# Peptides against a protein of PDB entry 3NZW, part 73

Target 1, 212 residues: chain A of PDB entry 3NZW
Amino acid sequence: TTTLAFRFQGGIIVAVDSRATAGNWVASQTVKKVIEINPFLLGTMAGGAADCQFWETWLGSQCRLHELREKERISVAAASKILSNLVYQYKGAGLSMGTMICGYTRKEGPTIYYVDSDGTRLKGDIFCVGSGQTFAYGVLDSNYKWDLSVEDALYLGKRSILAAAHRDAYSGGSVNLYHVTEDGWIYHGNHDVGELFWKVKEEEGSFNNVIG
Target 2, 222 residues: chain B of PDB entry 3NZW
Amino acid sequence: QFNPYGDNGGTILGIAGEDFAVLAGDTRNITDYSINSRYEPKVFDCGDNIVMSANGFAADGDALVKRFKNSVKWYHFDHNDKKLSINSAARNIQHLLYGKRFFPYYVHTIIAGLDEDGKGAVYSFDPVGSYEREQCRAGGAAASLIMPFLDNQVNFKNQYEPGTNGKVKKPLKYLSVEEVIKLVRDSFTSATERHIQVGDGLEILIVTKDGVRKEFYELKRD

## One batch from the design tools (peptide; made by RFdiffusion4, then SolubleMPNN)

Design b2_p15_3_s2 (from b2_p15_3, 7 letters changed)
Fold by OpenDDE base, seed 4:
Structure b2_p15_3_s2 (fold): chain B 212 residues (1-212), chain C 222 residues (1-222), chain A 15 residues (1-15)
Amino acid sequence: as target 1 above (212 residues)
Amino acid sequence: as target 2 above (222 residues)
Amino acid sequence: SMDPLVQEALERDKA
């Protein structure tokens, strides 16, 4: 798995691969590693697929209950704290989760929290999570600027996942790409890694380790 | 060391069509190298046009299917005989599976039916309840033998339009029920040749708007 | 020891 999220002047980019593996077996190439919690809030999945899918879906329900009770959208801080508190209750039980809670509220602006099953909860501007995270960081950190255009930021997110998919055997399938703004998240499509690789190689003159 | 799990072998396969879905399973039940039964059905009509199979350890599979059938019953009681949708069934099964997260059901679960738009639907589950809607899925002993074949024949993976120099993928299209049944039969006959835990019989449940139809075919009895 | 299939499921996407 490779997931990433970063803040920039235009909001948040979220990009994830879609490969699921069971050991050396590719279980799926089409896994949705982004959970759309609400129109303004996304969760990303790395680690145990069932743990992430179950608890982030549960989180969505808790966020909805908050909205119903408080008559306002839940903050990204509060949503991530609910998840963090949950995983803390299961600490030592063997949950495997590496998640990013990404969203926009008027109070917070664009916000990213990292939450994992070890009990870590971090607010930050840039996170890559999963077995391919170091490959993604290599591309992301080298090209990241706060002042990126939306187009450049989307490309950078996509390109960073592509780099990870190329080097990490546990990452691949496709890139799912999101842009989070004050108006909510926008899905920017599913990009097959095979097609994307050749396109990027041609356009950039990159990936010269692969003979066309 | 005590192992609480058995492995009863077998293989299951789901394929979604345009207005139908198919869930198939062999009827062989084994323990180690001994055939317990040559006809032990593992694909079930659960009501509401939902068919289900949980393949792996048969005791766990049977328990899960019974719990789901009971869930369907209670859903009707609580919601004035409202039909359980396939997506709601999938969510329910996730909760059944994840409810045993720390002592999982040793099964690969597949359900098939029609979605709310009348389109064929197949959902697959891991032992702890992660699930995905897919056009096709193989589960069980021969899943690794069948799934690549389904990728090629259902999802047209690695197929290109002739004369395009590999630049244009073969377009996705729905298969007819006859084509799907043929693929299922070919999958199981092939799997039977290469896997000792697959054989004896093939039971196919076909879900349409008109209900569930069953078909049975003999497999090799080696 | 958890059965490999269960372990694989629990380790699914740990990568």
Scores: peptide ipSAE 0.086, ipTM 0.823, DockQ to the pose 0.220; fails the geometry check
Fold by OpenDDE base, seed 1:
Structure b2_p15_3_s2 (fold): chain B 212 residues (1-212), chain C 222 residues (1-222), chain A 15 residues (1-15)
Amino acid sequence: as target 1 above (212 residues)
Amino acid sequence: as target 2 above (222 residues)
Amino acid sequence: SMDPLVQEALERDKA
């Protein structure tokens, strides 16, 4: 798995691969590693697929209950805290989760929290999470700027996941790409890694380790 | 060391068509190298045009299917006989599986039916309840033999249009019922030849708007 | 040793 999220002047970019593995077996190439919690809030999945899918879906229900009770959207801080508190209650039980809670509220602006099953909860501007995270960071950190255009930021997110998919055997399938703004998240499509790789290689003159 | 899980072998396969879905399973039940039964159905009509199989440890599979069938009953009682949608069924099954997250059902679960638009739907589950809607999925003993074949024949993986130098993929298209049945039969026939835990019989449940139809084919009995 | 299917499920998307 490779997931990433970063803040920039235009909001948040979220990009994830879609490969699921069970040891050396490719279980799926089409897993949705982004959970759309509400129109303004996204969760990402790394680690145990069932743990992430179940608890982030549960989180969505908790967020909806908050909206109904408080008559306002839940903050990203509060949503991430709910999840963090939950996984902390299961600490030592063997949950495996590496998640990012990404969203935009009027109060907080664009916000990213990292939450994992060890009980870590971090607010930050840039996170890459999963077995391919180091490969993604290599591209992302080298090209990241706060002042990126939306187009450049989307491309950078996509390109970073592509780099990870290329080097990490546990990452691949496709890139799912999101842009989060004050008006909510926008889905920017599913990009097959095979097609994307050749396109990027041709356009950039990159990936010269692969002979076309 | 005590192992609470058995493995009863077998293989299951789901394929979604445009306006139908198929869920198939062999009828062999085995423990180690001993055939317990040559005809033990593992694919079930659960009502509401939903078919289900939970392949692996048969005791866990049967328990899960029974719990789901009961869930369907309760859904009707609570919701004035409203039909359970396939997506709601999938969510329900996730909760059944994840409810035993720390002592999982030792099964690979597949359900098949029609979505709310009348399109074929196949959902697959891991033992702890992660699920995905897919066009096809193999599960069980010979899943590793069949799944690559399905990738190629259902999803047209690694197929390109002739004369395009491998640059244009073969377009995705729905398969007919007849084509799907043929693929299922070929899959199980091939798997039976290479896997001792697959054989004896093949039961295919076909879900359409008109209901669930069953077909049975003999497999090798070796 | 956890059964391969259970282990597989628990390791699904684990690096």
Scores: peptide ipSAE 0.082, ipTM 0.814, DockQ to the pose 0.234; fails the geometry check
Fold by OpenDDE base, seed 3:
Structure b2_p15_3_s2 (fold): chain B 212 residues (1-212), chain C 222 residues (1-222), chain A 15 residues (1-15)
Amino acid sequence: as target 1 above (212 residues)
Amino acid sequence: as target 2 above (222 residues)
Amino acid sequence: SMDPLVQEALERDKA
């Protein structure tokens, strides 16, 4: 898995691969590693597929309950704290979760929290999470600027996942791309890694380790 | 060391068509190298036009299917006999599976039916309740033999249009029920030849808007 | 020893 999220002047970019593995077996190439919690809040999935899918879906229910009770959208801080508190209760039970809770509230602005099954909860501007995270960071950190255009930011997110998909055997399939703004998240499509790789190679003159 | 799980072998396969879905399974039940039964059905009509199979440890599979059938009943009680949608069924099954996250059901679960738009739907589950809607999925003993074949024949993976020098992928299209049944039969006959845990009989449940029908085919009894 | 399917499921680490 490779997931990433970063803040920039235009909001948040979230990009993830779609490969699921069971050991050496490719279980799926089409897994949705972004959970759309609500129109303004995304969760990312790394680690145990069931753990992330179940608890982030549960988180969505908790977020909805908050909205019903408080008559306002839950903050990204509070949503991430709910998840963090939950996984902390299961600490030592063997949950495997590396998640990012990404959202935009008027109070907080664009906000990203990292939450994992070890009980870590971190607020930050840039996170890459999963077995391919280091490959994604290599591209992302080299090209990241706060002042990126939305187009450049989307491309950078996509390109960073592509780099990880190329080098990490556990990452691949496709890139799912999101842009989060004050008006909510926008899905920017599913990009097959096979097609994307050749396109990027041609356009950039990159991936010269592969002969076309 | 005590192992609470058995493995009863077998293989299951789901394929979604345009306005139908199929869920197939062999009828062999084994333990180790001993055939317990040559006819132990593992694909079930659960009502509401949903068919289900949970392949692996038969005791866990049967328990899960029974629990799901009960969930369907309770859903009707709580919602004035409203039909349980396939997506809601998938969510329910996730809850059933994940409810035993720390002592999982040792099964690969597949359900098939029609979505709310009347399109064929197949959902597959891992033992702890991660699920995905797919066009096809194989599960069980011979899944590793069948799944690549399904990728090629259902999803047209690695197929290209002739004369395009591999630049144009074969377009995705729905298969007819006859084509799907043929693929299922070919899959199971092939799996039976190469895997000792697959054989004896093949049951195929076909879900359409008109309900569930069942087909049976003999497999090798070796 | 987690059974291979459970291990595979739990190790359906979307690694």
Scores: peptide ipSAE 0.115, ipTM 0.828, DockQ to the pose 0.220; fails the geometry check
Fold by OpenDDE base, seed 5:
Structure b2_p15_3_s2 (fold): chain B 212 residues (1-212), chain C 222 residues (1-222), chain A 15 residues (1-15)
Amino acid sequence: as target 1 above (212 residues)
Amino acid sequence: as target 2 above (222 residues)
Amino acid sequence: SMDPLVQEALERDKA
């Protein structure tokens, strides 16, 4: 898995691969590693598929209950804290989760929290999470600027996942791309890595380790 | 060392069509190298036009299917005989599986039916309840032999339009029920040749708007 | 030791 999220002047970019593996077996190339919690809040999934899917779906229910009770959307801080508190209760039980809770509220603006099964909860501007995270960071950190255009930011997110998909055997399939704004998240499509690789190689003159 | 799990072998396969879905399984039940039964059905009609199979350790599979059937019954009691949708069934099964997260059911679960739009639906589950709606899935002993074949024949992976120099992929299209049944039969006949845990018989449940139809085919009995 | 299939399922790391 490779997931990433970063804040920039235009909001948040979230990009994830879609490969699931069981050892050396590619279990799926089409896994949805982003959970759309509500129109303004996304969760990303790395680690155990069931753990992430179950608890982030549960988180969605808790967020909805908050809205019903408080007549206001839950904050990204509160949503991430609910998840963090939950996984902390299971500490040592063997949950495997590396998640990012990404969203927008009027109170917080665009916000990203990293939450993992070790009980870590971090607020930040840039996170890459999964077995391919270091490959994604290599591209993302080298090109990241706060002042990126929306177009450049979307491309950078997509390009960073592509780099990870190229080098990490456990990442691949496609790139699912999101842009989170004050008006909510916008899905920017599913980009097959096989097609995207050749396109990017041709356009950039990159990936010269592979002969066309 | 005590192992609480057995492995009863077998293989299951789900394929969604446009207005139908198929869930198939062989009828061989084994332990190690011993055939326990040549006809032990593992694909079940659970009501509400939902078919289910949980392949792996048969005791766990049977327990899970029984629990799901009970869940369907209770759903009817609580919701004035409302039909359980396939997506709601998938969510329910996730909870059944994840409820045993720390002592999982040793099964690969597949359900098939029609979605609320009348489109064919297949959902697959890992032992702890992660699930995905897919166009096709193989599970069990010969899944590794069948799944690549399904990638090629259902999802047209690695197929390109002639004369395009590999630039245009073969377009996705739904398969007919006859085409799907043929693929299922070819999958299981091929798997039977290469895997000792697959054989004896093939049972296919076909879900349409008109209900569940069952077909049976003989496999090699070696 | 968790059964290999359960371990493989749990190690269905969305790696």
Scores: peptide ipSAE 0.104, ipTM 0.835, DockQ to the pose 0.211; fails the geometry check

Design b2_p15_3_s3 (from b2_p15_3, 8 letters changed)
Fold by OpenDDE base, seed 4:
Structure b2_p15_3_s3 (fold): chain B 212 residues (1-212), chain C 222 residues (1-222), chain A 15 residues (1-15)
Amino acid sequence: as target 1 above (212 residues)
Amino acid sequence: as target 2 above (222 residues)
Amino acid sequence: SMDPLVAEALRRHLA
């Protein structure tokens, strides 16, 4: 898995691969590693598929209950804290989760929290999570600027996942791409890694380690 | 060391069509190298046009299917005989599986039916309740033999339009029920040749708007 | 409890 999220002048970019594995077996190439919690809030998934899918869906329910009770959207801080508190209750039980909670509220602006099953909760501007995270960071950190255009930021997110998909055997399938703004998240499509790789190679003159 | 799990072998396969879905399973039940039964059905009509199979350790599979059938019953009691939708069934099964997260059911679960738009639907589960809606899925002993074949023949993976130099993919299209049945039969006959835990018989449940139909075919009895 | 090796081998991982 490779997931990433970063803040920039235009909001948040979220990009994820879609491969699931069971050992050396490719279990799926089409996994949705982004949970759309509400129109303004996303969760990403890395680790155990069931742990992430179950508890992030549960988180969505808790976020909805908050909205009903408090008559306002839950903050990204509070949503991530609910998940963090949950995993803390299961600490040592063997949950496997590496999650980013990404969203926009008027109070917080665009916000990213990293939450994992070890009990870590971090607010930050840039996170890559999964077995391919270091490959994604290599591209992302080399090209990241706060002042990226939305187009360039979307491309950078997509390109970073592509790099990880190329080098990490546990990442691949497709890139799912999101842009989060004050108006909510926007889905920017599913990009098959096979097609995307050749396109990027041709356009950039990159990936010269592969002979076409 | 005591192993609480058995492995009863077998293979299951789901394929979604446009207005139908198919869930198939072999009827062989095995322990180690001994055939326990040549006809032990593992694909079940659960009501509400939902068919289900949980393949792996048969004791766990049977327990899970019974729990789901009971869940359907209670859903009707609590909601004025409302039909359980396939997506709601999938969510319910996730909770059944994840409820045993720390002592999982040793099964690969597939359900098939029609979605709320009348389109064929197949959902697949891991032992702890992760699930995905897919056009096709193989589970069980010969899943690794069948799934790549389904990728090629249902999802047309690695197929291109002739004369396009590999630049134009073969377009996705729904398969007819007859085409799906052919693929299922070819899958299981092929799997039977290469896997000792697959064989004896093939039971196919076909879900349409008119209900569930069953078909049976003999497999190799070696 | 489930054998950790069995659990790891059968569950889907988002590694």
Scores: peptide ipSAE 0.396, ipTM 0.847, DockQ to the pose 0.120; fails the geometry check
Fold by OpenDDE base, seed 5:
Structure b2_p15_3_s3 (fold): chain B 212 residues (1-212), chain C 222 residues (1-222), chain A 15 residues (1-15)
Amino acid sequence: as target 1 above (212 residues)
Amino acid sequence: as target 2 above (222 residues)
Amino acid sequence: SMDPLVAEALRRHLA
């Protein structure tokens, strides 16, 4: 898995691969590793598929209950804290989760929290999570600027996942791409890695380790 | 050392069509190298036009299917005989599986039916309740033999339009029920040749708007 | 604890 999220002048970019594995077996190439919690809030999934899918869906229910009780959307801080508190209660039980909670509220603006099954909860501007995270960071960190255009930021997110999909055997399938703004998240499509790789190679003159 | 799990072998396969879905399974039940039964059905009509199979350790599979059938019954009691949708069934099964997260059901679960738009739907689960809606899925002993075949023949992976120099992929299209049945039969006949835990019989449940239909085919009894 | 066979062989990982 490779997931990433970063803040920039235009909001948040979220990009994820779509591969699931069971040992050396590719279990799926089409997994949705982003949960759309509400129109303004996303969760990313890395680690155990069931742990992430179950608890982030549960988180969505808790966020909806908050809205019903408080008559306003839950903050990204509060949503991420609910998840963090939950996984901390299961500390040592063997949950495997590496998540990013990404969203927009009026009081916080664009916000990203990293939450994992070790009980770590971090607020930040840039995170890559999964077995391919270091490959994604290599591309992301070398090209990241706060002042990126929306177009350049979307491309950078997509390109970083592509790099990880190329080098990490446990990442691949496709890139799912999101842009989070004040008006909510916008889905920017599913990009098959096989097609995307050749396109990027041709356009950039990159990936010269592959001839074909 | 005590192992709480067995493995009863077998293989299951789901394929979604445009207005139908198929869930198939062999009827062989085995322990190690001993055939326990040549006809032990493992694909079940659960009501509400939902078919289900949980393949792996048969005791766990049977328990899970029974729990789901009970869940359907209670859903009707609580909601004035409302039909359980396939997506709601998938969510329910996730909770059944994840409820045993720390002592899982040792099974690969597949359900098939029609979605609320009348389109074919197949959902597959891991032992702890992760699930995905897919066009096709193989599970069980010969899943590794069948799944690549389904990738090629259902999802047209690695197929390109002739004369395009590999630039144009073969377009996705739904398969007819007849085409799907052919693929299922070819999958199981091929798997039977290469895997000792697959054989004896093939039972296919076909879900349409008109209900669930069953077909049976003989497999090798080796 | 979760059985190692389930965890390693059958559980889907988003690794």
Scores: peptide ipSAE 0.389, ipTM 0.845, DockQ to the pose 0.142; fails the geometry check
Fold by OpenDDE base, seed 1:
Structure b2_p15_3_s3 (fold): chain B 212 residues (1-212), chain C 222 residues (1-222), chain A 15 residues (1-15)
Amino acid sequence: as target 1 above (212 residues)
Amino acid sequence: as target 2 above (222 residues)
Amino acid sequence: SMDPLVAEALRRHLA
């Protein structure tokens, strides 16, 4: 898995691959590693598929309950804290989760929290999570600027996942891409890695380790 | 060391069509190298036009299917005989599986039916309740033999339009029920030749708007 | 604890 999220002048970019594995077996190439909690809040998935899918869906329910009770959308801080508190209660039980809670509230602005099954909860501007994270960071860190255009930021997110899909055997399938703004998240499509790789290679003149 | 799990072998396969879905399974039940039964159905009509199979350890599979059937029954009681949708069924099954997260059902679960738009739907589950809607899935002993074949023949993976120098993929299209049945039969006959845990019989459940139809075919009995 | 067979061979991982 490779997931990433970063803040920039235009909001948040979230990009994820879609491969699931079971040992050396490719279990799926089409997994949705982003959970749309509400129109303004996303969760990303890395680790155990069931753990992430179950608890982030549960988180969505908790966020909805908050909205109903408090008559306002839950903050990204509070949503991430709910998840963090939950996984902390299961500490040592063997949950495997590496998640980013990404969203926009009027109070917080664009916000990213990293939450994992070890009980870590971090607020930050840039995170890559999964077995391919180091590959994604290599591309992301080398090209990241706060002042990126929305177009360049979207491309950078997509390109970083592509790099990870290329090098990490546990990442691949497709890139799912999101842009989060004050008006909510916008889905920017599913990009098959097989097609995307050749397109990017041609357009950039990159990936010269692979001969055409 | 004590192992609480058995492995009863077998293989299951789901394929979604445009307005139908198929869930198939062999009827062989084994333990180690011993055939327990040549006809032990593992694909079930659960009502509400939902078919289900949980393949692996048969005791766990049967328990899970029974629990789901009971869930359907209670859903009707609680919701004025409302039909359980396939997506709601999938969510329910996730909860059944994840409820045993720390002592999982040793099964690969597949359900098939029609979605609320009348389109074919196949959902597959891991032992702890991760699930995905897919066009096709193989599970069980010979899944590794069949799934790549389905990738190629259902999803047209690695197929390109002739004369395009590999630049244009073969377009995705729905398969007819007849085409799907052929693929299922070819999958199981091929798997039977190469896997000792697959054989004896093939039971295919076909879900349409008109209900569930069953077909049975003999497989090699070696 | 989960059986290693279940955990590694059958569980889907988003590794």
Scores: peptide ipSAE 0.388, ipTM 0.841, DockQ to the pose 0.171; fails the geometry check
Fold by OpenDDE base, seed 3:
Structure b2_p15_3_s3 (fold): chain B 212 residues (1-212), chain C 222 residues (1-222), chain A 15 residues (1-15)
Amino acid sequence: as target 1 above (212 residues)
Amino acid sequence: as target 2 above (222 residues)
Amino acid sequence: SMDPLVAEALRRHLA
């Protein structure tokens, strides 16, 4: 798995691969590793598919209950804290989760929290999470700047996942791409890695380790 | 060391069509190298036009299916006999599976039916309740033999239009029920030849808007 | 405790 999220002048980019594995078996190439919690809040999934899918869906329910009770959208801080508190209660039980809670509120602006099953909760501007995270960071860190255009930021997110999909055996399938703004998240499509790889290689003159 | 799990072998396969879905399973039940039964059905009509199979440890599979059937019953009680949608069924099954997250059901679960638009739907689950809607899925002993075949023949993976030098993928299209049945039969006959835990009989449940139909085919009894 | 077969071989991982 490779997931990433980063803040920039235009909001948040979220990009994820779509491969699931069971040992050496490719279980799926089409997994949705982004949970759309609400129109302004996304969760990313890495680790155990069931743990992430179950608890982030549960988180969505808790976020909705907050909105109903408080007549206000839940903050990204509070949403991430709910999840963090939950996984902390299960600490030592064997949950496997590496998640990013990404969203926009008027109070916080664009916000990213990393939450994992070890009980870590971090606020930050840039996170890559999963077995391919280091490959994604290599591309992302090399090209990131706050002043990226939305187009360049989307491309950078997509390109970083592609790099990880190329090098990490546990990442691949497709890139799912999101842009989060004050108006909510926008889905920017599913990009098959097989097609995307050749396109990027041709356009950039990159991936010269592959001849074709 | 005590092992609470058994493995009863077998294989299951789901394929979604345009306005139908199929869920098939062999009828062999084994333990180790011994055939316990040559006809032990493992694909079930659960009501509301939902068919289900949980393949692996039969005791866990049967327990899960019974719990789901009971869940359907309670859904009707609580919601004025409202039909349980396939997506809601999938969510329910996730909760059943994940409720035993720390002592999982040792099964691969597949359900098939029609979505709310009348389109064929197949959902597959891991033992702890992760689920995905797919066009096809194989589970069980011979899943590794069948799934790549389904990728090629249902999803047309690695197929390209002739004369395009591999530049144009074969377009996705729905398969007819007859085509799907052929693929299912070929899958199971092939799996039976190469896997000792698959054989004896093939039961196919076909879900359409008109209900659930069953077909049975003999497999090798070796 | 989760059986290793379930945890490693059967459970879907987003690794």
Scores: peptide ipSAE 0.397, ipTM 0.853, DockQ to the pose 0.171; fails the geometry check

